# Peptides against a protein of PDB entry 5Z08, part 16

Target 1, 168 residues: chain A of PDB entry 5Z08
Amino acid sequence: RQKDEWAKKTSSLMKQLDWFIGEHLGAMLAAEELGGPVVGELMEIDPDDLSAGFNAHGKLKKATSQPDLDRRQRRIDDIWGPQDEQGQAHKRKRGADEALAASAEMRDLIEQLMNKLVEAGGDNSATYVEIPRESAAARFLVRSKVAMFHPNDARRLRLVDFGRDLDD
Target 2, 222 residues: chain B of PDB entry 5Z08
Amino acid sequence: GLPRLIDAIEEASKIPAKRRQTPIKPTIEKLTTHLYTHGASPDSLLRLADLLTLRNHLDQASLAAITRNLYPSSTVSDEVVLRFIGALGHGQLKPTLALQALFLRWLVMVYHLLENPGVLGQVYGVLFDLLDTAAIRPQLCHLLALVTRRKHVRPFRIQAILTLSRQTGGDPNLTGLLRVFKNYYPEIIVGDATKGRASAFKHPDPQWRQHLDEIQQRRSEA

## One batch from the design tools (peptide; aimed at target 1 V118 L159 G163)

Design b1_p11_6_s4 (made by RFdiffusion4, then SolubleMPNN; from b1_p11_6, 6 letters changed)
Fold by OpenDDE base, seed 5:
Parts: C-alpha cells; sequence; structure tokens
Structure b1_p11_6_s4 (fold): chain B 168 residues (1-168), chain C 222 residues (1-222), chain A 11 residues (1-11)
C-alpha cells in the first residue's frame, strides 16, 4: 500500500515536473543559455520574448545583423536580430527550438541524475553524473539546491540526498 | 628633460642588467621624479607605454615604479590605451599579471583623460574575455564598470559573469559588474549572485587623483 | 517544487 501510494505520488510528481520543464523551464533555460536572465528570478519568459532578446532595460530589443560573431553570439543575434515578418516566424521557430532543446537537456540530465542515485545504492561517491559542460540545466538544479557539484570537479554533478537529512 | 631620460632607459632596456655598464636605478628615479612633478606628454606617454608593455630587460620594480608615476600632463591617446590593452592576458611576450593589474588600475585612474573613451568600448570583448584571470579581475571589473554601455550588456556576457561568479564563490568584483549590467537591464536576473557583497568600484587612489588634478591644472594655466 | 518532486521520488 505505501509503496503503491509512493509510486503514484512519484508518477504524479514526475508528470508535474515534465509539464513544468515543457511549459516553463525549457524556455527559461534556453534564455539563460543564450545569456538571458538566470532561471529563478524570471518566472515567466514567453518564447516570443526569447526570440526578441533583452534590451538595456531588460526588455526585448531589436538586433542588427553583424555576420562574424561566435555561434552563441549568433544565437543571441538570431534572437535579437531585426524583426521582419519572415524573420519573426524564423525567430519564433528558433526560440521554440531552443526551448525544446533546453527541455530535452533538462529531462536527460534529471534522468541521468536519478538513475545514478538509484544505481549507487546509498554510496554518495557513485551518484555523480559526468556533465560535458556547465549547462543552464545543471546550474538551475544547483541553484534550486536539487543538485550539487563535486567539491573538486565541476564536471561531476549529483542529486542532493534529501533522505539522509530526514533520518538524522 | 623627460625625452632624454626615456632615451637612456630605452637603451638600457635592450641590455641585460648584469651587462649594463651603469646602474639604471638612478635614471629610473630621475624619470619617476620628473613624471611626479611634471607628468608625461602624449609623446612621452607613448614611449613609456612601449617600455612598459614590450618585452625588455627592465626589472619589474622599475616597471611598476614608472607605472605608479605615469601621470598624464594632458590627454591619453587611443594608441597609448591600445598598447596597454594589447599587453593584457597570458603569453610569453606579455608583461607579468602583477604589472597588467597596475596597467588596468592606471586606465581606471586616467579614464576621464582619454581622448576617446569609446576606444575601450571597441575592445570591450578583449577585456571581458580576461575576467577568468583572477590576478587582474578586480581592476578589470572596475574598468569594465566604467566602460560598460547598453550595447555591451549581452546575454552571453551576463551568463558568463554568472557562471564565473558561481565558479569563484561570488567574487565581489563580478557581483559589482553584474550590478552595473543590471542598471542597464533591470530585468536581468542575477539570482543569489547579487545578494552577496559587491565592490563599490571606488577610486583606487585618491591621493594619486589629487596629484593628477594638480598636474592637469598647471598645464591649463600655462 | 523540484525539490519536493525529487524528495517524492526518493521516498
Amino acid sequence: as target 1 above (168 residues)
Amino acid sequence: as target 2 above (222 residues)
Amino acid sequence: MIAEILEGLRR
């Protein structure tokens, strides 16, 4: 009975998390990856806002096209580039694609973190996931106090063990 | 005069200290005394910038002493600024990071005398990319705080500072720079990175400022 | 919310 209730509650929470990632967090993480505001201070970033970029007042700015900037800067310039009608549709699509990519990255990271936690069987040293980069997803989990980096290796991320603090 | 002192130091800088016929220290002391009393003209500043930024046989103490007494008697040209900016970073031909920190401090203190303050805005990316260098970060953040305009506050730079702030445990200089960014974009979410102690970017040396003002005033009266 | 979700997953 308790295991079944726990399984149902876990399933419900996972559905809520998946919804939150898809509807809100993905866009915010995409904004952060693109150098926008850090997730946790902006509660709602419209994908359309992501596509427009942020002006000096943190409002969406119209960007001018300069060609030779770095890929991340190009994504920012693509988000912040001139809004013509065809450009708006492409920007909205790009913003949506970046939000989807960020959502997928967050889902994958959570899955890896959860799998490592289960596999470790209580060994905290075995709960670390190797991350190829410090992503917005990884940073969000750390800021949310859900995950922590290894003290000596920022490429290693683990879930915070909330269960140990409850049994002590 | 100052040009002759610079000539002597330039020639001495080509020769290793152990092979010099005469100690350079007395000439450096005369130079620094002259700079303290009269400042450096634009032409002298350019020559001194070359001595400070190019690899030569001058000792670090002499280079630091010249930098600490590098009072402009007039304006600071773009060329002088670019010499100091070009000397920043890691490399075998670059000055020491300690000397680079003094150059950045100098640029902060003479910022109001730049012929074209916009020149620093043009090299903003070069300056910004050096923020990971801990030894120069305090002065670099201060300079960036002066130079930053709306056009420089880009999402990737916001994120870069936030990432670096996390990696450094919330360096107060980075927090200060984030606050400058937030002044241009109030909606920038800086999270807990801004809740920490921030540098106020106060003038590095009020006495140096006062003495600079005295040198500048004497020129306006002549 | 996420902490609660993850806490719920660990119980």
Scores: peptide ipSAE 0.021, ipTM 0.270, DockQ to the pose 0.178; fails the geometry check
OpenDDE base, seeds 1, 2, 3, 4: peptide ipSAE 0.019, 0.019, 0.018, 0.020; ipTM 0.270, 0.269, 0.258, 0.365; seeds 1, 2, 3, 4 fail the geometry check

Design b1_p11_7 (made by RFdiffusion4)
Pose (drawn by RFdiffusion4):
Structure b1_p11_7 (pose): chain A 102 residues (1-31, 98-168), chain B 214 residues (1-190, 199-222), chain P 11 residues (1-11)
Amino acid sequence: RQKDEWAKKTSSLMKQLDWFIGEHLGAMLAAEALAASAEMRDLIEQLMNKLVEAGGDNSATYVEIPRESAAARFLVRSKVAMFHPNDARRLRLVDFGRDLDD
Amino acid sequence: GLPRLIDAIEEASKIPAKRRQTPIKPTIEKLTTHLYTHGASPDSLLRLADLLTLRNHLDQASLAAITRNLYPSSTVSDEVVLRFIGALGHGQLKPTLALQALFLRWLVMVYHLLENPGVLGQVYGVLFDLLDTAAIRPQLCHLLALVTRRKHVRPFRIQAILTLSRQTGGDPNLTGLLRVFKNYYPEIIVSAFKHPDPQWRQHLDEIQQRRSEA
Amino acid sequence: SRYARNLLERL
């Protein structure tokens, strides 16, 4: 099957993203850098793991967030995540993976 | 003769205007004239794109003059197209929004000359996420309309464009892009973009005809 | 598969 290539590509891309977060983004968020990188990654991992866990239930894809988390602000500003309209302490990913003809 | 002019504009590009031993306006005009007559080669286009995309000491009027006369001889590379994509939106590294509108207008006018038009499809999300920026929205919509293929019409983008249409009170450029979206998915709830400058199109065609000569 | 698309089809 062609499946593990979609796995190989994802494990490879996950590492490239973590490198970017650590090397470039955490430092930008500080304005320590190491702390910002760890929390951004944990948040993205939690966000992505849940979006698929719901499959069809669009309502269950929100994660609790500290009040003034800069990681969520950046993710919302970058249009990779969205706050819940009723309250801003829960967050979801934008669902890039959903496709009509997937 | 053209590379020598670019070498001069590149050096003046590195120092402030008042510290220049010569006014640059005469040299910018020579470049503009040369580009009008002969077009820009693939390599010259790349160097000009750097000058138009990176922060330097060149003034707005000079950059706009260069952009308006950026007729390609032959083709347009991915290296050139991506630099202009990377120059879009807000940020300290990026050019003015006015120049960005000119770059987007230029990409529409030279769309048929890209070596790899699919490269714009690979950056589709970068173009799309910037639709909120009103200063460049009309040009973004036209370019996105040319670039949209079925694979790009995803539910999250359908919803985002509908929300933006409602919040802006109905931008006709947004509805024009939604029309293109509907061509791929008619299930969707319901300006046919014209060429932005016909004289520029005509002048480009004249310059491009030299490619048939040998 | 959906997970992979979320990571790969950002753009």

Design b1_p11_7_s1 (made by RFdiffusion4, then SolubleMPNN; from b1_p11_7, 8 letters changed)
Fold by OpenDDE base, seed 4:
Structure b1_p11_7_s1 (fold): chain B 168 residues (1-168), chain C 222 residues (1-222), chain A 11 residues (1-11)
Amino acid sequence: as target 1 above (168 residues)
Amino acid sequence: as target 2 above (222 residues)
Amino acid sequence: KKLAKEVLDRN
């Protein structure tokens, strides 16, 4: 009974993950591969969101004078300021094909990672998947702390085994 | 005045909240209101830095509220800076990582008011070694972006950021810091680590900056 | 093993 419930829950989660990959994550990963925004930036609980909760009191009026931003801060802003919007339209069609490719890559990568984890039987050294490239998919899994690269070989990726740390 | 408010909070900070005769919240509110209106003198900043960085019985909300209203009315001394830097990292006696992030943000926002900006350059190694701490990395990278000079851009640090960038899946803040390094050494091959969006390190709070400028202007007229 | 593949193969 418990094993069957676990299998059902696992199956349900895998279906949800597959859906999420296909419907949302693939497009975002494709955007990252194309030099777009990085996916799964941990919503930094922007200390600003923490600050927004405390600013209940002050009518902060728009102050006018751009203070002399440290020449370096200006330089940072000048170097890394928002890139112009113009290149968007031709990127959309390539985007759908790239989204499908990214979805397929993510699915395949997750499958390989899970299979290696099961096959390793608890040997962490055997859980590594050889990746042909550092894809947006691989980076996403690392940023999400679901996977990690081998310390000495960036071509090797493994799932983080959360189950072991709970038993200690 | 501000010194008396600090005195009251210092005394209250020695006592667990459950054993205080009076709630501290009204005094914190008076302090933060005063700070917002007048800012903190160098002497008051030092005392407040101690309250913020040393382990005491003040609640996290109060500490955060003080930090958010920590407007210098004048300059920021090396001693104040070093108190905040000393509070960074992991340890039972150190402030929470959330509060440390606020300290780093504060240092970014008051960087132009430092009596000696070079003090941060002297502790560059301490700051750099904390880059692996994800919770403070965004603000830390921003501060390092301001502080970094050619003397700090060393091969071992370049390699450390590259390694950490791979390990973090290309954290945009690290990519940003690498770009700062590359500005000093254009020959630095950042490879795929600079692929993607780098953080722009924009000013964290434009409204806070404006209010700080207003406080600073009042001093110049006095 | 089979379950992940079965879920992925069914779609």
Scores: peptide ipSAE 0.017, ipTM 0.475, DockQ to the pose 0.026
OpenDDE base, seeds 1, 2, 3, 5: peptide ipSAE 0.016, 0.016, 0.017, 0.013; ipTM 0.277, 0.496, 0.246, 0.287; seed 5 fails the geometry check

Design b1_p11_7_s2 (made by RFdiffusion4, then SolubleMPNN; from b1_p11_7, 6 letters changed)
Fold by OpenDDE base, seed 3:
Structure b1_p11_7_s2 (fold): chain B 168 residues (1-168), chain C 222 residues (1-222), chain A 11 residues (1-11)
Amino acid sequence: as target 1 above (168 residues)
Amino acid sequence: as target 2 above (222 residues)
Amino acid sequence: KRLANELLNRN
């Protein structure tokens, strides 16, 4: 029963993640690859934001750095925003294609990382995935503190094992 | 005056909040109001730097409030700078990383008022070695961007930033610092780390700057 | 290998 509930919850989370990747994250990652804003830039935790603490929901109070969000949106809009009608269709198509590619890369990377973690059976040395390139996807996972590069080899990426840190 | 307010806070800082006979908050508010209106003299800055950097019983909100209102009315001495630099890093006796970030931000905002900007160059290594501390990295990179000279741009530091940039997934602050390094050595290959957005190291608080300028102007007229 | 694919492909 508990395993089945866990499996259902995990499946639900994976579906939500897949949706998020496809609908939002892929486009943002594609924008980063194209020299746009960095996804999950640790909001310059304005020391004021650090001092403001996490809201009751554990979200850093969005410093309404309205200007940087607006600049990010403007940059996304500048990179992907509709110029003239004909150029818009090609830019939109290219943007969509890049977003799809980024989404696929992120999905594949997550899958590989999860598979290696399961296969390693607790051996941290065996949890590394070899990545062909330092992609926006890989960087995003590292910035999000979900993954870590091997200290001596930037071509090797692993999931952060949060379970071990709780037992210490 | 400001010295008396500092005296009261210094005495209160020696006593745990639960054991204080009088709440310190009203005195902190008076202090911050005074600082906002008049700024702090060099002597007052030193005393306040000690209050901010040395472990005491003041609450984090009070320390943050003082730091946010720490307008110099004059110059900032090397001694004051070194107190803040000495407060950086990990340790039980160190201020919180949040407060350290405020200190670094403050140093950025008052950099033009330093009596000797070269003092930061002398402690460049200390600052640089803290780049792995994520909580202070944005402000630290900004400060380093101001302080960096050709003599500081060494191969081992270039490599350290490149390595850390990869390990952090291309932190834009590190990318920004690498660009500063590249200005001194154009041949530095900042690999794929340059493909990311670099921080522009803009002034952290334009309103704070404007208010500081107003305080500084009043001194020049006196 | 199967589990992540199964989790991602379980519509």
Scores: peptide ipSAE 0.032, ipTM 0.527, DockQ to the pose 0.027
OpenDDE base, seeds 1, 2, 4, 5: peptide ipSAE 0.030, 0.030, 0.032, 0.032; ipTM 0.290, 0.510, 0.543, 0.544; seeds 4, 5 fail the geometry check

Design b1_p11_7_s3 (made by RFdiffusion4, then SolubleMPNN; from b1_p11_7, 7 letters changed)
Fold by OpenDDE base, seed 1:
Structure b1_p11_7_s3 (fold): chain B 168 residues (1-168), chain C 222 residues (1-222), chain A 11 residues (1-11)
Amino acid sequence: as target 1 above (168 residues)
Amino acid sequence: as target 2 above (222 residues)
Amino acid sequence: DKLAKELLNRN
């Protein structure tokens, strides 16, 4: 029963995270990769906070305010786009493509990090994922205190194990 | 006159200090005094730029003294500017980073005398890529603050400044440059990086400016 | 820019 409840909760959280990545975080990460605003200063990412999204200043909005991400994306596109109508359409498409790419990168990174954590069986040395680049996704997870770099190698990233702090 | 002094220094610069028949210091002092009093013509500026930027046997103190007294009597050509820009960065054949910082400071102070200010815009990328060099960053940011136009403010450069700002703990010069970028694109969200102290990019040496203005005024009367 | 490349290549 408890395992089933945990599995259901985990599944629900993963669905919410996937939704958040696809609908909100991907666009913001793409904006960061493109030299826009930095996503997620040191914020405790509560699932509820993730659902609330971020305001125009990169602050978590309370759950009641839909992040006007479309407006942000539009602004970014308006800033960097050619001024011609064709250029705007191409920019919108490019922005959407970049958001999709960023979403995919974040999903993949999270999956790798989680898989390594499960496979390591409590060995912290085995929980590191090698990252080819310091992506906006990686930086976001670190800033959010969800992940941490290896102290001696910035190419190695692992999830923060919140469970160990409860047993000590 | 100034050309003869430059001739003597050019010849001395080819010879190691220990092998010179005469000390160069008195000639350097005469040169710097002349420059302080009369400034340098465009032709003299080019010759002096070569002496300052090319590897030779002149000591660092002499090179610094010449740079500190490098008052243009008229305009500064693109060729002179490019000599100084070409001398920037890391390399055994390049001037010391301390001297490079003086060159950048000089370019800031004579920016209004450039025959073509656009020349710096053409080499913007070269300048920008040197921002990671801490020793020249203050002067480099100041120069970039003058040179930056809308066309130079690109996503990758915004990201580069943001990244470098984080890595440096919020260098006020980088924050200042980022504010210049934000003037062209107010919607750039820089997070807490802009809440920090920013350089105002004030004139580096008001006394030098005043003396330059006096030299420039004499030309207009001749 | 061609000029920037030329300056970089001289080093």
Scores: peptide ipSAE 0.018, ipTM 0.291, DockQ to the pose 0.027
OpenDDE base, seeds 2, 3, 4, 5: peptide ipSAE 0.005, 0.000, 0.000, 0.000; ipTM 0.266, 0.273, 0.364, 0.270; seeds 3, 5 fail the geometry check

Design b1_p11_7_s4 (made by RFdiffusion4, then SolubleMPNN; from b1_p11_7, 7 letters changed)
Fold by OpenDDE base, seed 1:
Structure b1_p11_7_s4 (fold): chain B 168 residues (1-168), chain C 222 residues (1-222), chain A 11 residues (1-11)
Amino acid sequence: as target 1 above (168 residues)
Amino acid sequence: as target 2 above (222 residues)
Amino acid sequence: DKLAKELLDRN
């Protein structure tokens, strides 16, 4: 019974995490990879607010109803593409593709980190995932205190074991 | 003349200081005096760049003195520029970071005399990747501020500056460079990183500039 | 850029 409840709770949390990655975090990570604001320094950004762009101070302009100010907050993605209408469509598509790629990278990284934690059976040395690059995903997990780098090798990342701190 | 002085220093640079028959300091002083008075021709600049950038037995004080007096009498070739750029970074064969900072400062001060300023744009990535090196960062940011064009302002570089700015507690040189980036893309979100003090990237040595101008003027009259 | 690569390869 308790194992089944734990499995259900874990499954529910994983679904919620997957949803969060797909709906919110992926776009933010993509923005970070594209030189936008760092994830976690962003206050609660409504995905719709990501569409409105950031002010020069990195604060989301609240969608104030005045249409004329919205024109200046072109998305970072709008900055790098051709200015033509075809370029805007290509930019939107590219932005969506980058968000999907970032979502996939985050999912994969979390999966690897969790798998290594389970496989290690309590051996901390075996919990490290080797990362090919310091991605926005990796940085986010470290900033969030969910993961940590190996003290001597920034290519090795592991989940923070919150269970050990309770037993000491 | 200058070529003979360079010859003597080149030969001395091959020999450890303890094994030299004659002190090199008087020859270095003659060289620096000559450079201060007449500047260096393109050929002499190349030879001096090799002496400054390649590992040899010259002491750091002598190398610094030559660098401080390295007035071009004419233009600076791509080859000379590339010698100095190639000397940047970490490594046992590289010049000291203090000397590298002097090289970067020199490149800033002679930027207007480059035969092809575009050469620095071609090595932009090499320069940019050295921004994490604190000892050369001030001069490096200044050089990058001169070199940066729209093509160099890329998302990953924006992020790299932002990240490094946070890690350094808002280094004013990084803030200054980020402002240069923002001139090309005003919509760049810089957050609180730009609210801080930024370097204005003023000329590093106005007296050196004035003396350079005097040397350059003599060439135009000859 | 080829030049940048050559400079990096010498380091």
Scores: peptide ipSAE 0.018, ipTM 0.297, DockQ to the pose 0.037
OpenDDE base, seeds 2, 3, 4, 5: peptide ipSAE 0.016, 0.017, 0.017, 0.016; ipTM 0.430, 0.292, 0.444, 0.294; seeds 2, 4, 5 fail the geometry check

Design b1_p11_8 (made by RFdiffusion4)
Pose (drawn by RFdiffusion4):
Structure b1_p11_8 (pose): chain A 102 residues (1-31, 98-168), chain B 214 residues (1-190, 199-222), chain P 11 residues (1-11)
Amino acid sequence: RQKDEWAKKTSSLMKQLDWFIGEHLGAMLAAEALAASAEMRDLIEQLMNKLVEAGGDNSATYVEIPRESAAARFLVRSKVAMFHPNDARRLRLVDFGRDLDD
Amino acid sequence: GLPRLIDAIEEASKIPAKRRQTPIKPTIEKLTTHLYTHGASPDSLLRLADLLTLRNHLDQASLAAITRNLYPSSTVSDEVVLRFIGALGHGQLKPTLALQALFLRWLVMVYHLLENPGVLGQVYGVLFDLLDTAAIRPQLCHLLALVTRRKHVRPFRIQAILTLSRQTGGDPNLTGLLRVFKNYYPEIIVSAFKHPDPQWRQHLDEIQQRRSEA
Amino acid sequence: SFATTLLRMFE
């Protein structure tokens, strides 16, 4: 099957993203850098793991967030995540993976 | 003759205007004239794109003059296209929004000359996420309309464009893009973009006809 | 899937 290539590509891309978060983004967020990288990654991992866990239930894809988390602000500003309209302490990913003809 | 002019503009591009031993306006005009007559080669286009995209000491009027006369001889590379793509939106590294509108206008006018038109499809999300920026929205919509293929019409983009249409009170450029979206998915709830400058299109065609000669 | 979400995030 062609499946593990979609796995190989994902494990490879995940590492490239973590490298980018550690090397470039954490430092930008500080303005320590190491702390910002760890929390951004944990948040993205939690966000992505849940989006798929819901499959069809669009309502269950919100994660609790600290009040003034800069990681969520950046992710919302970058249009990779969205706050819940009723309250801003829960967050979801934009659902890039969903496709009509997937 | 053209590379010599670019070498001069590149050097002047590195120092402030008042410290220049010569006014640059006469040299910018020579470049503009040369580009009008002969077009820009693939390599010259790349160098000009750097000068238009990176932060330097060139003034706005000079950059706009260059952009307006950026007729390609032959083809347009991914290297050139991506530099203009990377120049879009807000940020300290990026050019003015006015120049960005000119770049987007230029990409529409030279869309048929890209060596790899699919490259715009590989950055489709970069173009799309910038629709909120009103200063460049009309040009973004026209370019996205040419670039949109079925694989790009995803539910999150359908919803985002509908929300933006409602919040802006109905931008006709947004509804024009939604029309293109509906062509791929008619299930969707319901300006046919014309060429932005016909004279420029005509002048480009004349310059491009030299490719048939040998 | 997780894989399509991550890959398509950057298209």

Design b1_p11_8_s1 (made by RFdiffusion4, then SolubleMPNN; from b1_p11_8, 4 letters changed)
Fold by OpenDDE base, seed 4:
Structure b1_p11_8_s1 (fold): chain B 168 residues (1-168), chain C 222 residues (1-222), chain A 11 residues (1-11)
Amino acid sequence: as target 1 above (168 residues)
Amino acid sequence: as target 2 above (222 residues)
Amino acid sequence: SKELQLLRMFE
């Protein structure tokens, strides 16, 4: 009975997490990846705002025509072409695509972390996932104290096992 | 004395080089020699800051020479600091980026002589927003490394420096600044973008430091 | 694993 209740609670929490990732966190993570505010400073990011980019303050950049925009920002501006009606639709679509990509990355990362934790069978050394990059998703999990990096290798991430610290 | 030299340069700065009756270079050399020997008083330092930061007809070589010899004989006031900070960034009325880099270097070298180091903390945002300017980034990161306190280490700034570090291929100065941030928030991840060797923010000119110390010592004995 | 099953439930 208690195991079944725990399984139901876990399933419910996972569904809520998936919803949160898809509806809110993905857009925020996308904003962070695009140089926007760190997750937790903006409560709501409109996907349309992602298409405008962010200034150094994490505020929505107004389309500034300044030529010395870094190649990635230029690529963003080049991808974001003139503000014709078709350009706005493309911008909105791109913001949505970035949010979807960030959501997918977060889901995949959580999946890998959880799978490694289960597979490790209690061996903490085997619980690490190799991350290809320090993503906004990875940073969020670490800031939230849900995950931690390997002390000697920032490419290795694991879930914090809260259960073990209670038994010691 | 120094005030008379400054007077002459101020007057010359109002006139285009081609219209000057006398070459200014000998007067600049006298000024720089005097500064090297005696340093600048707070009042003289303010006047020189105006000459360096305000648009005038002085040539870039002269401005650079003055900046390289700008030894304070005493403390550096908030007003002097703010003149140099106000001169930073892009604009037709602002000094060249090369000269701005020299100003930032100067602020680093005289940081311990500021009457109120907190003034730089108040303009921290202005400084931080200029990190994308490659020409001044090395000195700017060094200055920010000195100025940064916990209150300045905001999430958006952490992200901004991480993003800029990725975009620059791991600029060692940005990595160095990020390490300073990490001292306040150990949970900051220094990812692959920071694989580069971080700058240690060493004193930019040990000889200049030694000479400054000699000038400052003469004041303490008087 | 139960966790993989949980993740598949999100697909």
Scores: peptide ipSAE 0.010, ipTM 0.275, DockQ to the pose 0.028
OpenDDE base, seeds 1, 2, 3, 5: peptide ipSAE 0.008, 0.010, 0.008, 0.009; ipTM 0.269, 0.285, 0.282, 0.276; seed 2 fails the geometry check

Design b1_p11_8_s2 (made by RFdiffusion4, then SolubleMPNN; from b1_p11_8, 4 letters changed)
Fold by OpenDDE base, seed 5:
Structure b1_p11_8_s2 (fold): chain B 168 residues (1-168), chain C 222 residues (1-222), chain A 11 residues (1-11)
Amino acid sequence: as target 1 above (168 residues)
Amino acid sequence: as target 2 above (222 residues)
Amino acid sequence: SLEKQLLRMFE
């Protein structure tokens, strides 16, 4: 009974998390990845806002043309590029694509973290996921105190075991 | 005046040193003396930027002497900035890395005189991608420390600095730049790679700054 | 806060 309630609660929470990632968090993470505000400083951001770009302080601004320098900078520059009608549609699409990419990265990271936690069977040393980069997703989880980096290796991330703190 | 000196140097720059009818050194000395006394107008500054950044027959000592005395009397245009940025990196047609380091140092020292400081932010990626070039890294990190805004602090750039810091054994300039990044994202884990002294990015030449201020003050009084 | 909501999901 308790296991079933826990399973239902977990399933419900996972659905809520997935919804939250898709509807809100993905866009905010994308904004952070684009050099916007840190997640939590701006609570609501639309893909259209992503296309408008950010000022030097990470606040929303009007799009300004910047030269294409690197792949990620191109995506940003394309989001912030000159406003022609075709450019606006492409910018909106790119903003949506960045939000989707951020959502996917967050989902994948959470899945890996949870899987490692389950597989480790209580061995904290085995709970670490190797992350290829310090993403907005990873930083968000750490800021939220949901995850923590390995003390000696910032490429290793694990979930905070909240369950152990309850049993102690 | 300064334009005539630039004309003479431009013409001399087209000719190999061994084929010049007259030594250019006295003209360079007159130019540098004039620059030290009066600074360069925006128009003269652009012409001098071309002389410094484009391949010509001027010797490295002359180019360095001009760069060390390149006091703007007014503002620095985007065009001038872009000439110097375009001259950075590896290539047969590019200035020497030693001269590029002087250009970056100059950009740091005149940063407050840029007509549009945002121009450097627009070319941030170009600057950042040169961090692996050891010869220019100190000045490049200093310039990036001035230019960096939240929009530039990206995960891939954080990772790139961390990787390069490990590869370089913890270059203090990279550590300094990473601290600038951390000001925008406090959650950046610097780890052991940043154990060590960070550069404080102090003004590279206080005497040059003072002299620049004197030149700039004369403009405000005219 | 979003953080509190996430924390509650892992509680």
Scores: peptide ipSAE 0.018, ipTM 0.280, DockQ to the pose 0.055
OpenDDE base, seeds 1, 2, 3, 4: peptide ipSAE 0.009, 0.014, 0.010, 0.017; ipTM 0.264, 0.280, 0.258, 0.281; seeds 1, 2, 3, 4 fail the geometry check

